# Designs tried in a protein design run: peptides against a protein of PDB entry 4KTY. Part 163

Target 1, 266 residues: chain A of PDB entry 4KTY
Amino acid sequence: YVLNDIGVIFYGEVNDIKTRSWSYGQFEDGILDTCLYVMDRAQMDLSGRGNPIKVSRVGSAMVNAKDDEGVLVGSWDNIYAYGVPPSAWTGSVDILLEYRSSENPVRYGQCWVFAGVFNTFLRCLGIPARIVTNYFSAHDNDANLQMDIFLEEDGNVNSKLTKDSVWNYHCWNEAWMTRPDLPVGFGGWQAVDSTPQENSDGMYRCGPASVQAIKHGHVCFQFDAPFVFAEVNSDLIYITAKKDGTHVVENVDATHIGKLIVTKQI

## One batch from the design tools (peptide; made by RFdiffusion4, then SolubleMPNN)

Design b2_p23_6_s4 (from b2_p23_6, 13 letters changed)
Fold by OpenDDE base, seed 5:
Structure b2_p23_6_s4 (fold): chain B 266 residues (1-266), chain A 23 residues (1-23)
Amino acid sequence: as target 1 above (266 residues)
Amino acid sequence: GLAEFPKNPDTGTREKRFYPIEL
């Protein structure tokens, strides 16, 4: 996981799976220096830089530009003015070197770009890491572990009331580490995500969340386990907003979210 | 049941979706 500098990222639809090549380039000139620079910009103490829990959490914050002038600016408006469209990137090296040279966030990224750059960051620092793609990935906005979809009486989505959403696919990372801060058995793969989705204790970051904890429903374990759990295991709750102002649950779908989770193993 | 969405012509990006039901 640490030594491979080229990978494959899965995307598309669950019934039409697609792949793209991604060059991580963790051994290329200037990349280690850039990763150290990222931690310097985060004002991370030297004592914490040897702790993969702290490093992965800081990385999840710093690979996105929000809050801290981190590496990548996200954009989903299909305009991409004043930068590079997310689909044009083929690897992490150009992005990281541009960030180091300009000392300003690089435009633009979406989930696979964030995941690609974050994978380079982790591997460069000696943390085993891989990219994970989740098809029908939920985005829980209010931390209630369900997707509340509000409908008009005609069946159309009420976008004003509906805060939660579902991605056709989403990419994040898993990092391998021990978790002495958790009970025995919850080390190993940890979910971490640098795509800015939700605020976690003051900034846009996510993880490390124990994959074993998520699989066994232990959402009380730090960090961000409820959000990651919801991404892969939320129920869809369809609620009709009636003309009289009342809300009625029309349907519950427990099968739609997290249909397929894919990763390429080395 | 849940309505099926048409395929996005741009597979190079991702999108957020809502899945309406038939009433």
Scores: peptide ipSAE 0.023, ipTM 0.621, DockQ to the pose 0.043
Fold by OpenDDE base, seed 4:
Structure b2_p23_6_s4 (fold): chain B 266 residues (1-266), chain A 23 residues (1-23)
Amino acid sequence: as target 1 above (266 residues)
Amino acid sequence: GLAEFPKNPDTGTREKRFYPIEL
């Protein structure tokens, strides 16, 4: 979880699982320096740099460019004219070194790129980390722990009534640490996500959220447990939007989201 | 049926999905 400098990232569809290699390169020249630089840019106190809770949370914020001119600019609109298409990256090294050299966010990333770079960041700093892929990953935009699907009266989807969405897959990271800030038993793997999805107390960041807490529905535990919980366990709520403005729940599917969560073991 | 956003031509990119039902 720390020593491996290459890995495999799962993607694709739940019924058509695909893999891509990723070079983390946490031991390559300049990478540790870049990780320290990232923390410097985040204005992270020296005392906090030894705390994996703080480091992982800062990392989740800084690996994305939002808010703080962090490492990677995300793009999901198929416009990559001013940078590198997300699919062209094969590892973290070039991205991190470009960031260090240019001192500007690197274009462009999507979830596996964010996860790859974040994995390098964590491992470089001695935090055991792995990439996790969640198939049928929910993006709860309104923090209601539901995946709202609005339907017209004819049964067709009305995508304008909600910002909730389901990704065919999403990649994030799990980092191993103790959680003295949580009750006993909620240390271990912590979900952290650098893909900019939702604002968390003023910044696009996510985690660390205790995997054990998520598994047991303890969404009150910091950080961002409700969001992570929703990613893996949202109920699909099918709501018919009537012409008169009323909403009627037509169906609930509690089994679709988070159909498969995959990580490569070492 | 399943409704999807336009596919990203880049390999491995995410796609948003919607799942309409028949009423």
Scores: peptide ipSAE 0.079, ipTM 0.665, DockQ to the pose 0.041; fails the geometry check
Fold by OpenDDE base, seed 1:
Structure b2_p23_6_s4 (fold): chain B 266 residues (1-266), chain A 23 residues (1-23)
Amino acid sequence: as target 1 above (266 residues)
Amino acid sequence: GLAEFPKNPDTGTREKRFYPIEL
């Protein structure tokens, strides 16, 4: 999880799983230096740089450009005129070296690009890390641990009444560390995500969230466990918005979100 | 049925999905 410099990222659909190669390049010239530079740009205290909890949390913030002029600018509107289309990247090296040389955010990324660069960052700093793909990944925008889907009276979806959404797939990272800040048993793999999705205590970042805690429904454990829990376990709540302004729950689907979570076995 | 956002022509790009139901 540290020494492998080439990986595979899963994407596509749950019934049509696809793979893409990604070169992490953590041993390439200038990459470690760039990772240190990222922490410098974050103004991270030297004392914190040896703590994987702090490092992974800072990394989740800094791999995206939001808030802090971090590494990657996300784009999902299919307009990439001022940079590189997300699908054109094949590895982390060019992205990180461009960031180091230009000292400006690199355009553009989507989840697998964020995850690829973040994986390089973690591995460079000695944190075992892997990329995880979640199919039917929920984005709970209002922190209610459910995916609200609003329907018109005819049963058609009204996407304007909520910011909640379901991605066909989403990629994030898991980082291996002890969690002395949590109860015993909640160390090991921690979910961390550099794709800017939600604000976490003032910044677009996510994690580390204990995978064990999430699996056992302990969403009160720092950091961002409710959000990660929702990504993989949200119930779909179908709500009809009536003309009189009332809302009626029409259906609940507890099986759709997080149907498949995949990571490369090493 | 399944409602989908317009497909992105870029290989591997994500799509938002919604799942309308019959009432």
Scores: peptide ipSAE 0.028, ipTM 0.660, DockQ to the pose 0.041; fails the geometry check
Fold by OpenDDE base, seed 2:
Structure b2_p23_6_s4 (fold): chain B 266 residues (1-266), chain A 23 residues (1-23)
Amino acid sequence: as target 1 above (266 residues)
Amino acid sequence: GLAEFPKNPDTGTREKRFYPIEL
């Protein structure tokens, strides 16, 4: 999880799982220096750079360009004329070196690109890290741990009312560290995510969230455990908004989200 | 389902979706 410089990222659909190779390149010339530069841009003090909790949290913020002119600009609108399409990237090296050279955010990324670059960042800094893919990954944007899907009377989604959403798949990272800030047993793998999805205490960042905490429903543990929990375990609540303004729950699906969570094991 | 973003012919691109149901 540290020494491997080539990996595999899972994507696609749960019934049509696909893989792509990704070159992390953590040992290539200039990459470590770039990772240090990223922390410099974050104005991270030297004392914090030895703390994987702080480093991973800063990394989750800085790998995306939001808030802080971080590494990657996300785009999901299929308009990539002013950069590189997310699918064209094959590794982290070109992205990181471009960022270091230009000192400007690199266009463009989606989740696997964010995860790939973030994985390089973590590994460069000696933090064991891997990429995780969640199929049917929920995006809870109102922090209620459920997917509120508003329907028209015909059963179609009312996109105006529906703010929560589901990705066909989403990639994030798990980083290995102790968590002295949490109760005993909640160290180990920590979910961290650099794809800009939700604001976490003022920045688009996510984690570290204890995987063990998530597995056991301890969503009160820092950082961003509710969001990560929702990504993998939200119920879909189908609600019909009546013309009179009342809401009727039509259905609840507790099985749709988080159909499969996969990572390459070593 | 309803895709929130424009469809991309590249299978690598992820899609944000809503899932309608039959009532």
Scores: peptide ipSAE 0.027, ipTM 0.657, DockQ to the pose 0.042

Design b2_p23_7_s1 (from b2_p23_7, 16 letters changed)
Fold by OpenDDE base, seed 3:
Structure b2_p23_7_s1 (fold): chain B 266 residues (1-266), chain A 23 residues (1-23)
Amino acid sequence: as target 1 above (266 residues)
Amino acid sequence: MLDKEKILKELEKKAVENFQSLF
């Protein structure tokens, strides 16, 4: 989980799982320097750089350009003007070296690119890390642990009321660390995500969230456990918004979100 | 009856648009 510099990323759909190789290149020339530079840009104290909790949280913020001129600019508009399409990247090295050289965010990334670069960052700094793909990954916008789907009376989605959404797949990272800030038993794999999805206490970042805590429904533990829990366990709530302003729950689906979570076993 | 497949496809599209708005 630290020494392997080539990986596999799962993507596609649950009924059509696809894989792509990704070169992490954590040992390539200039990559460690770039990872240190990233922490410098984040103004991390030297004393904090030995704490994987702080490092992974800062990394989740800095791998995306949001807020802090971090590494990657996300784009999902299928235009990708003024940069490289997310699908054109094959590894982390070119992205990180470009960032280090230009000192400007690199365009463009999507979830697997963010996860790939973040995986390099973590491994380069000696933190065991892997990429995780979640199929039917929920994006809970209002932190209520549900996917609220508001419908018009004709059955179509009310896009104004419906803030939540679902990815066919989403990639993030798991990092291995102790969690002395949590109760015993909640160390080990921690979910961290550098794809800018939601603001977490002032910055677009996510985690570390204890995988064990999430698995057992302990959403009260820092960091961002409710959001990660929602990604994998949200119930779909279909709500008809009537013209008179009343809401009627038409259906609840507890089986759709997080149908499959895949990671490479190394 | 509720066309869940259609609705879910719409939600996926919305997700992309939501992320697009961040930049």
Scores: peptide ipSAE 0.319, ipTM 0.760, DockQ to the pose 0.880
Fold by OpenDDE base, seed 5:
Structure b2_p23_7_s1 (fold): chain B 266 residues (1-266), chain A 23 residues (1-23)
Amino acid sequence: as target 1 above (266 residues)
Amino acid sequence: MLDKEKILKELEKKAVENFQSLF
């Protein structure tokens, strides 16, 4: 989880799983220097750089460009005129070296690109890390642990009221560390995500969230456990918005979100 | 009766539109 410099990323659909290779290149010339530069740009104190909790949280913020002129600019509009289309990247090295050279955010990334670069960052700094793909990944915008689907009276989706969303797939990272800030048993794999999805205490970042805590429904544990829990376990709530302004819950589906979570075991 | 299949297809369409294909 630290030494492998070539990986596999899962994507596609739950019924048609696809894979692509990704070159992490954590041992290539200039990559360690770039990772240190990233922490310098984050103004991370020296004492914090030895703490994987702080490093992974800072990394989740800095791998995306939001808030802090971090590494990657995300784009999902299929118009990439001022950079490289996300699908054109094949590894982390070119992205990180471009960032170090230009000292400006690199365009463009989507979830697997963010996850690939973040994986390099973690491994380069000696933190065991892997990429995880979640199929039917929920994006809960109001922290209610539900995927609220608002419907018109005719049964069609009301896109204006439906703020929550579901990705066909989403990639994030898991990092291995102890969690002395949590109760015994909640160390090990921690979910961290550099794709800018939600604001977490003032920054677009996510994690580390204890995988064990998430599995057992302990959403009160730092960091961002409710959001990660929702990504993998949200109930779909079908709500009819009546013309009179009332809302009626029509159906609840607890089986759709997080149908499959996959990662490469080494 | 609620047509969940139709609704889910619409949601999936939205999800697909939010991600560029890797190929």
Scores: peptide ipSAE 0.300, ipTM 0.775, DockQ to the pose 0.294
Fold by OpenDDE base, seed 1:
Structure b2_p23_7_s1 (fold): chain B 266 residues (1-266), chain A 23 residues (1-23)
Amino acid sequence: as target 1 above (266 residues)
Amino acid sequence: MLDKEKILKELEKKAVENFQSLF
């Protein structure tokens, strides 16, 4: 989990799973220096750099460019006029070295690119890490642990009221660490995500969230457990917004979100 | 009856899956 410099990322559809190779290159020249530079740009104190909780949380913020001029600019508009299309990247090294050289955010990334670069960052700093792919990954926009789908009386989606969405697949990272800030038993794998999705205490970042805590519904544990829980466990709530202003729950589906979670174990 | 398939297709965000080949 720290020595492999080539990995596999799962993508596609739940019924048509695909894989691609990704070169992490955590041992390549200049990569460690770049990871240290990232922490310098984040203004991390030296004592915090030895704490995997702080390092992974800062990495989550800094691998995306939002808020802090971090590594990667996300784009989902299918234009990519001023950079490299997300699909053209094959590894982390070129991205990180470009960031170090230019001292400006690199364009462009999507979830697997963010996850690939973040995986390099974690492994380079001695934190065991892996990429996780979640199929039918919910994006809970209001932290209510549900995906609220508002419908007009004719059955069409009310796009004004419906703020939540679902990715066909989403990639993030799991990092291995102890969690002395949590009760006993909630160390081990921690979910962390550098794809800018939601604000977490003033910054676009996510985690570390205890995988064990999420698995057992302990969403009160720091950091961002409710959001990660919702990505894999949200109920779909179909709500008809009636013309008289009333809301009626028409259906609840507890089986659609998070149908499959995949990671390379060996 | 709700047309869940249509609704979910509309709400689904599709990540890129057509990656550039190395050669």
Scores: peptide ipSAE 0.378, ipTM 0.803, DockQ to the pose 0.212
Fold by OpenDDE base, seed 4:
Structure b2_p23_7_s1 (fold): chain B 266 residues (1-266), chain A 23 residues (1-23)
Amino acid sequence: as target 1 above (266 residues)
Amino acid sequence: MLDKEKILKELEKKAVENFQSLF
């Protein structure tokens, strides 16, 4: 989880699993320097750089450009006119080296690119890390731990009543660390995500969220456990918005979100 | 009865599709 510099990222659809190679290159020239530079840009004190909790949280913020002029600019509009299409990247090295040389955010990334670069960052700094792909990954925008689907009385979707959404797949990272800030048993794998999805205490970052905590339904533990929980375990709530303004829950589906979560075995 | 499959297809985001920015 630290020494492997080439990985596989799962993507596609739950019924059509696809894989792509990704070169992490955490040992290549300039990469460690770049990772340190990233932490410098984050104004991270040296005292915190030995703490994987702080490092992973800073990394989750800094791998995306939002808020802090971090590494990657996300784009999902299929234009990519002012940079490199996310699909064109094959590894982290070129991205990180470009960031270091230009000192400007690199365009463009999507979840697997963010996850790839973040994985390099973590591994480069000695934090065991892996990429996780979640199929039917919910994006809970209002922190209610459910994926709201609003329907008109005719059954058509009303997309204006919620910002909740579902990705066909989403990639994030799990980082291995102790969590002395949490109760015993909630160390180990921690979900961290550098794809800018939601604001977490003032910045677009996510985690570390204890995988064990989430697995056992503990969403009260820092950081961002509710959001990560929702990504993998949100119920789909089908709500009919009636003309009189009332909302009626028509159906609840607890099986769709997080239908498959995959990661490479060692 | 809800056509859940149709509904979900409409709402699903895909990396290769044009979608509203998360920002």
Scores: peptide ipSAE 0.291, ipTM 0.762, DockQ to the pose 0.503

Design b2_p23_7_s2 (from b2_p23_7, 16 letters changed)
Fold by OpenDDE base, seed 4:
Formats: structure tokens, sequence, C-alpha cells
Structure b2_p23_7_s2 (fold): chain B 266 residues (1-266), chain A 23 residues (1-23)
């Protein structure tokens, strides 16, 4: 989880799982320097750099360019005219070195690119980390722990009534650490996500969220447990928006989101 | 009763841009 510099990222569909090799390169020249530079750009105090909780949280913010001119600019518009398309990247090294050299965000990333770079960042700094792929990953935009699907009376979807969405798959990271800030038993793997999805206390970041806490429904535990919980366990709520403006819950599907969560075993 | 499959299809079509584009 620390020493392996080549990984596999799972993607595709739940019924058609695909894999992509990713070179983390945490030991390559300039990478550690870049990771330190990232923390410098984040204005992270030296005292915090030894704390994996703070480091992972800062990393989740800084691997994406939002808010803080971090490493990667996300793009899902399928244009990618002003940079490298996300699918062209094969590892973290070129991205990180470009960031260090240019001192400007690198274009472009999507979830696996963010996760790959973030994995390098974590491992480079001695934090055990792995990439996790969640198929049918919910993006809960309103923090209600559910995926709202609004339907017109005719049964057609009205996508304008919610910003909730579902990724066909989403990649994020799990980082291993103790959580003295949480009750006993909620250390270990922590979900962290550098893909800019939602604002967390003023910045696009996510985690560390205790995997154990999430598994046991403790969404009140910092950080961003509700969001991560929703990613893997949101119920699909089918809501009919009636002409009179009222909303009626028609159905609940608790089986669709988080249908498969995959990570490489060591 | 809601045709869930139809709804899912519509969601996919409407949210194509919200799919990760790794091939």
Amino acid sequence: as target 1 above (266 residues)
Amino acid sequence: MIDKEKVKKELIEQAKKNFQSLF
C-alpha cells in the first residue's frame, strides 16, 4: 500500500469491469519534492504535515485545482482542447512534475486521474493508500443521503429539480490512519476523495471519512461521512412532481447505488 | 407504477456528461 508504484484502477460498468494500469511513481525523482510543494502551496504548517488526517484532507483539496490552484483541473466536457484528455494519462509522475514546473494546474483529470495522483501523493508521504472504485456512485448534492429522481406525472425524468447525479463509476482513495479524533474503532481505512464534487467547509475536498463509521452508519463523524455514505449507499428516491407543485415519493430503490465496490487486494 | 428501467435509461441519457470517460 506504500511501496507499490504500479497499480490497477478498476472502471467501466458493474457488468463489464475493466482495468487500467496506473504508474504512481512515488519514488521517482522530483515527486517527493512536488508533494512537499503541494503542501507548501496549501500553506500547510509543518506541524500538520506529520498528521495523516490533515495531510489527507489537504491532499483531497489540493489534488484538484478548485479553490486553491491545486494540481488537476477536472473536465467532463469531452473537449479537452487546452490540455491533455484524462484518458491519455498513464500515471501520476508527468502530472505532478508538470504541476511543479509550471506552478499551474494541469489539465485535465477525471476521477481515476485524481485518484491516481492522490494515491501517489499519499504513498509518497508514507500514508498507505489504495484506489477504490464504486460502480453506480451517487453524487448527493443536497446532503440528504439519498439520490432524488424527480419524475413528471407522465413518468419522464425531470432533471432540473435536483442536482443529484450518479456516476457510472467513481474512483476515490482509502488511506490508512489512526483517528484519535474519532471514537475507538474508527481508525483504519479512511475514504478520501480529490475529485471536486462537493464543497466541504469551504473547499472542494472530501475526507478522511472512516470506512468503519460509514459501514456502521455513523455519518456524523468527520469528515464528510454523509457524502461518502451517500456515494455508496444512497437510496434512489423516485419522486413524482405533480402539477400542483407537490412531491410524492413513488418508490425507493436501495439496491442500485454502490452496487459494487472494488479495490486491489494486497 | 414507475417503469424503473425506463427512468434509468432516461437518467443515463440526461446525464451522459456525468459519466466518467475512461475507455
Scores: peptide ipSAE 0.028, ipTM 0.685, DockQ to the pose 0.286
Fold by OpenDDE base, seed 5:
Order: structure tokens, then sequence, then C-alpha cells
Structure b2_p23_7_s2 (fold): chain B 266 residues (1-266), chain A 23 residues (1-23)
């Protein structure tokens, strides 16, 4: 989880799982310097750089360009005229070296690109890390731990009222560390995510959230446990918005979100 | 009563429109 510089990322659909190779290159020339530069840009103090909790949280913020002129600009509009399409990247090295050279965010990324670059960052700094793919991954935007799907009377989704969304798949990272800030037993793998999805205490970042805590429903544990929990375990709440302005809960589906979570185990 | 299968299909289509995919 530290020494391997080539990985596999899972994507596609739950019934048609696909794989893509990714070169992390954490030992390539200039990569360590770039990772240190990233922490410098984050204005991270020296004492914090020895703490994997702080490093992974800062990394989740800095791998995306939002808030802090971080590494990658996300784009999901299928128009990539001012940069490289997300699908064209094959590894982290070119992205990180471009960032270091230009001192400007690199265009463009989507979840697997963010996860790939973040994985390099973590491994380069000696933090064991892996990429995780969640199929039917929920994006809860109002922190109620459920996916509220608003329907018209004809049964079609009302996209204006429906703020929550589901990804066909989503990639994030898990980093291995102790959690002295949590009760005993909640160290180990921690979910961290650099794809800019939600604001966490003023910045687009996510984690570290204890995987063990998430598995046992401990959403009160820092950081961002409710959001990560929702990604893998949200109930779908179908609500009909009637013409008279009333809302009626029509159905609840507890089986759709988090159909499959996959990671490469080496 | 809602058509659950229809809604699921629509959600999947919306997810695809986010362009989070590899070629």
Amino acid sequence: as target 1 above (266 residues)
Amino acid sequence: MIDKEKVKKELIEQAKKNFQSLF
C-alpha cells in the first residue's frame, strides 16, 4: 500500500465491472518535492506534517482546486477545451509535475483522477493508501442521511426539487492510520475523498472518517462520517410533490445505495 | 402508486449524465 507504484481502478456498472490501470509514481523524480510543495501551498505547519490525520485531511482539500488553488480542477460537462479530458490521464506523475511547474491547478479531473493523484500524495508521504470504488454512490447534500427523491404526479423525477444525487460509481481513498482522537478500535482504514462534493467546515474536503465507525453507524465521529455513511448506506425516499403543494412519501428503498464496494487488495 | 422501476431507471440515466465514466 506504499511501495506499489502501479494500481488498478475499478469503474463501470455493478453488473459490468471494468478496470483501468493507473501509474502512481510516488518514487519518480520531483514527486516528493511536489507533495511538499502542496503542503506548503496549504500553509500547513511543520508539526502537522507528522500527523497522518492532518495530512490526509489537508490532502483531501488540496488535491482539488476549490478554495485553495489546489492540484486538480474537476469537470463533468463533457467540454474540456482548456485542458486534458479526464479520461486521457494514465497516472499521477504528469499531473503533479505540471502543477509544480505551472503553480496553477491542472485541468481536468473526475473521481478516479482525484483518487489516483490523492493516492500518490498519501503513499509518497508514507501513508498506506488504496482506492475504493462504490457503485451506486449517494451524494447527500443536506446531511439527513437519506436520498430524498421528489417525483411529479406522473412519476417522473422533479430535478428542481431533488437536490440529492446518485453516482453510477464513485472513487475515493482509504488511508491507514491510528486515530487517538477517537475511541479505541476506530483506527485502521480511514475514508478520505478529494473529489469536491460537499463543504466540510468551510472547505471542499472529506475525511478522515473511520471505516469501522461507518460500518457500525457511528456518524458522530470526526471527520465527515455522516457524509461518508450516506454515500454507502442511504435510504431512497420517494416523495410525490402534489400540485397543491403537499408532499407525500410514497416509498422507501433501503437496498439501492452502496450495491458494491470494491478495492484492490495486494 | 409510483413505478419504482421507472424511477430507478431515471436515476441511473441521471447518473450517466454526470459523465463520471471511463472509455
Scores: peptide ipSAE 0.097, ipTM 0.737, DockQ to the pose 0.294
Fold by OpenDDE base, seed 2:
Structure b2_p23_7_s2 (fold): chain B 266 residues (1-266), chain A 23 residues (1-23)
Amino acid sequence: as target 1 above (266 residues)
Amino acid sequence: MIDKEKVKKELIEQAKKNFQSLF
């Protein structure tokens, strides 16, 4: 989880799982320096740089460009005229070195690119890390641990009211660390996500969220456990918005989100 | 490449399918 500099990222669809190679290159020249530079840009206190909790949280913020002129600019509109299409990247090295040399965010990334670069960052700093792919990954926008799908009386989705969304797949990272800030047993793998999805205490970041806590429904444990929980375990709530302004829950689907979570064993 | 809109469309289609009997 630290020594491997080439990995596999799962993507595609639940019924058509695909894999792509990703070169992490954490041992390549300039990469460690760049990772340190990232923490410098974050103005991270030196005392915190030895704490994987702080490092992973800062990393989740800094790998994306939002808020802090971090590493990667996300784009999902299929317009990449001012940079490199996300699909063209094959590893983290070029991205990180470009960031270091230009001192400006690199365009463009999507989830697997964010996860790839973040994985390099973590491994480079000695934190065991892996990439996780979740198929039918929910994006809870209103922090209610469910996907609210609002429907018009004619059955069409009310896009104005429906703020939650689902990815066909989403990639994030798991980082291995102790969690002395949590009860015993909730160390180990921690979900961290650098893809900018939701604001977490003022910044687009996510985690570390204890995987064990998520598995056992302990969404009160820091950091961002509710969001991660929702990504993998949200119910779809179908709500009819009537013309009179009333809302009626008409259906609940507990099987759609988080159909498959995949990662390499080693 | 992530296609959020595709999933949304699928959800919309499923919603229509599931609720057709209610109308």
Scores: peptide ipSAE 0.018, ipTM 0.498, DockQ to the pose 0.049
Fold by OpenDDE base, seed 3:
Structure b2_p23_7_s2 (fold): chain B 266 residues (1-266), chain A 23 residues (1-23)
Amino acid sequence: as target 1 above (266 residues)
Amino acid sequence: MIDKEKVKKELIEQAKKNFQSLF
């Protein structure tokens, strides 16, 4: 999980799983220097650079351009006129080197691009890391651990009221580390996500969240456990918005979110 | 009562296979 410089990323749909190769290139010329530069841009203290908790949290913030002019600008509007379409990237090297040379955010990324670059960053710094793909991945917008889907009386989705959303798939990272800040047993794999989704205490970042904690429903553990939990285990709440302003829960689906979580095993 | 399967189907149909998409 550190020495492999080429990987496979799962994407597509749960009934049509696809794979794409990704070159992490953590040993390529200039890549380690760029990773150090990223931490420099984050103004990370030297003393903290040996702490994988701090490093992974900073990385989750800096791999996306939000807040801090980090590495990648996300785009999901299918209009990529001012940069490189996310699908055109084949690895992390070109992205990181462009960032280092231009000192400006690189356009554009989606989840697998963010995850790929973040994986390179973590591995460069000696943190074992892997990419995880979650199919039907929830995006909880209001931190209530459920997906509120508002419907019109005709049964169509009311997009104006519906703030929560579901990705067909979403890629993030897991990083291996001890968690002395958590109770015993919650070290190991930690979910970290550089795709800008929600604000976490002032910045678009996510994790590290203990995978074991999430698995056992311990959403009170730092960092961002509720959000990660929601990504993989939210109930879909279908709510009909009546014309009189009242809301009626029509259905609850506890089976749709997180149907499949896939990662490469060594 | 809503047809949850219809809604789910609509969401799936809007999803992209190559690019990441919200639905």
Scores: peptide ipSAE 0.027, ipTM 0.677, DockQ to the pose 0.190

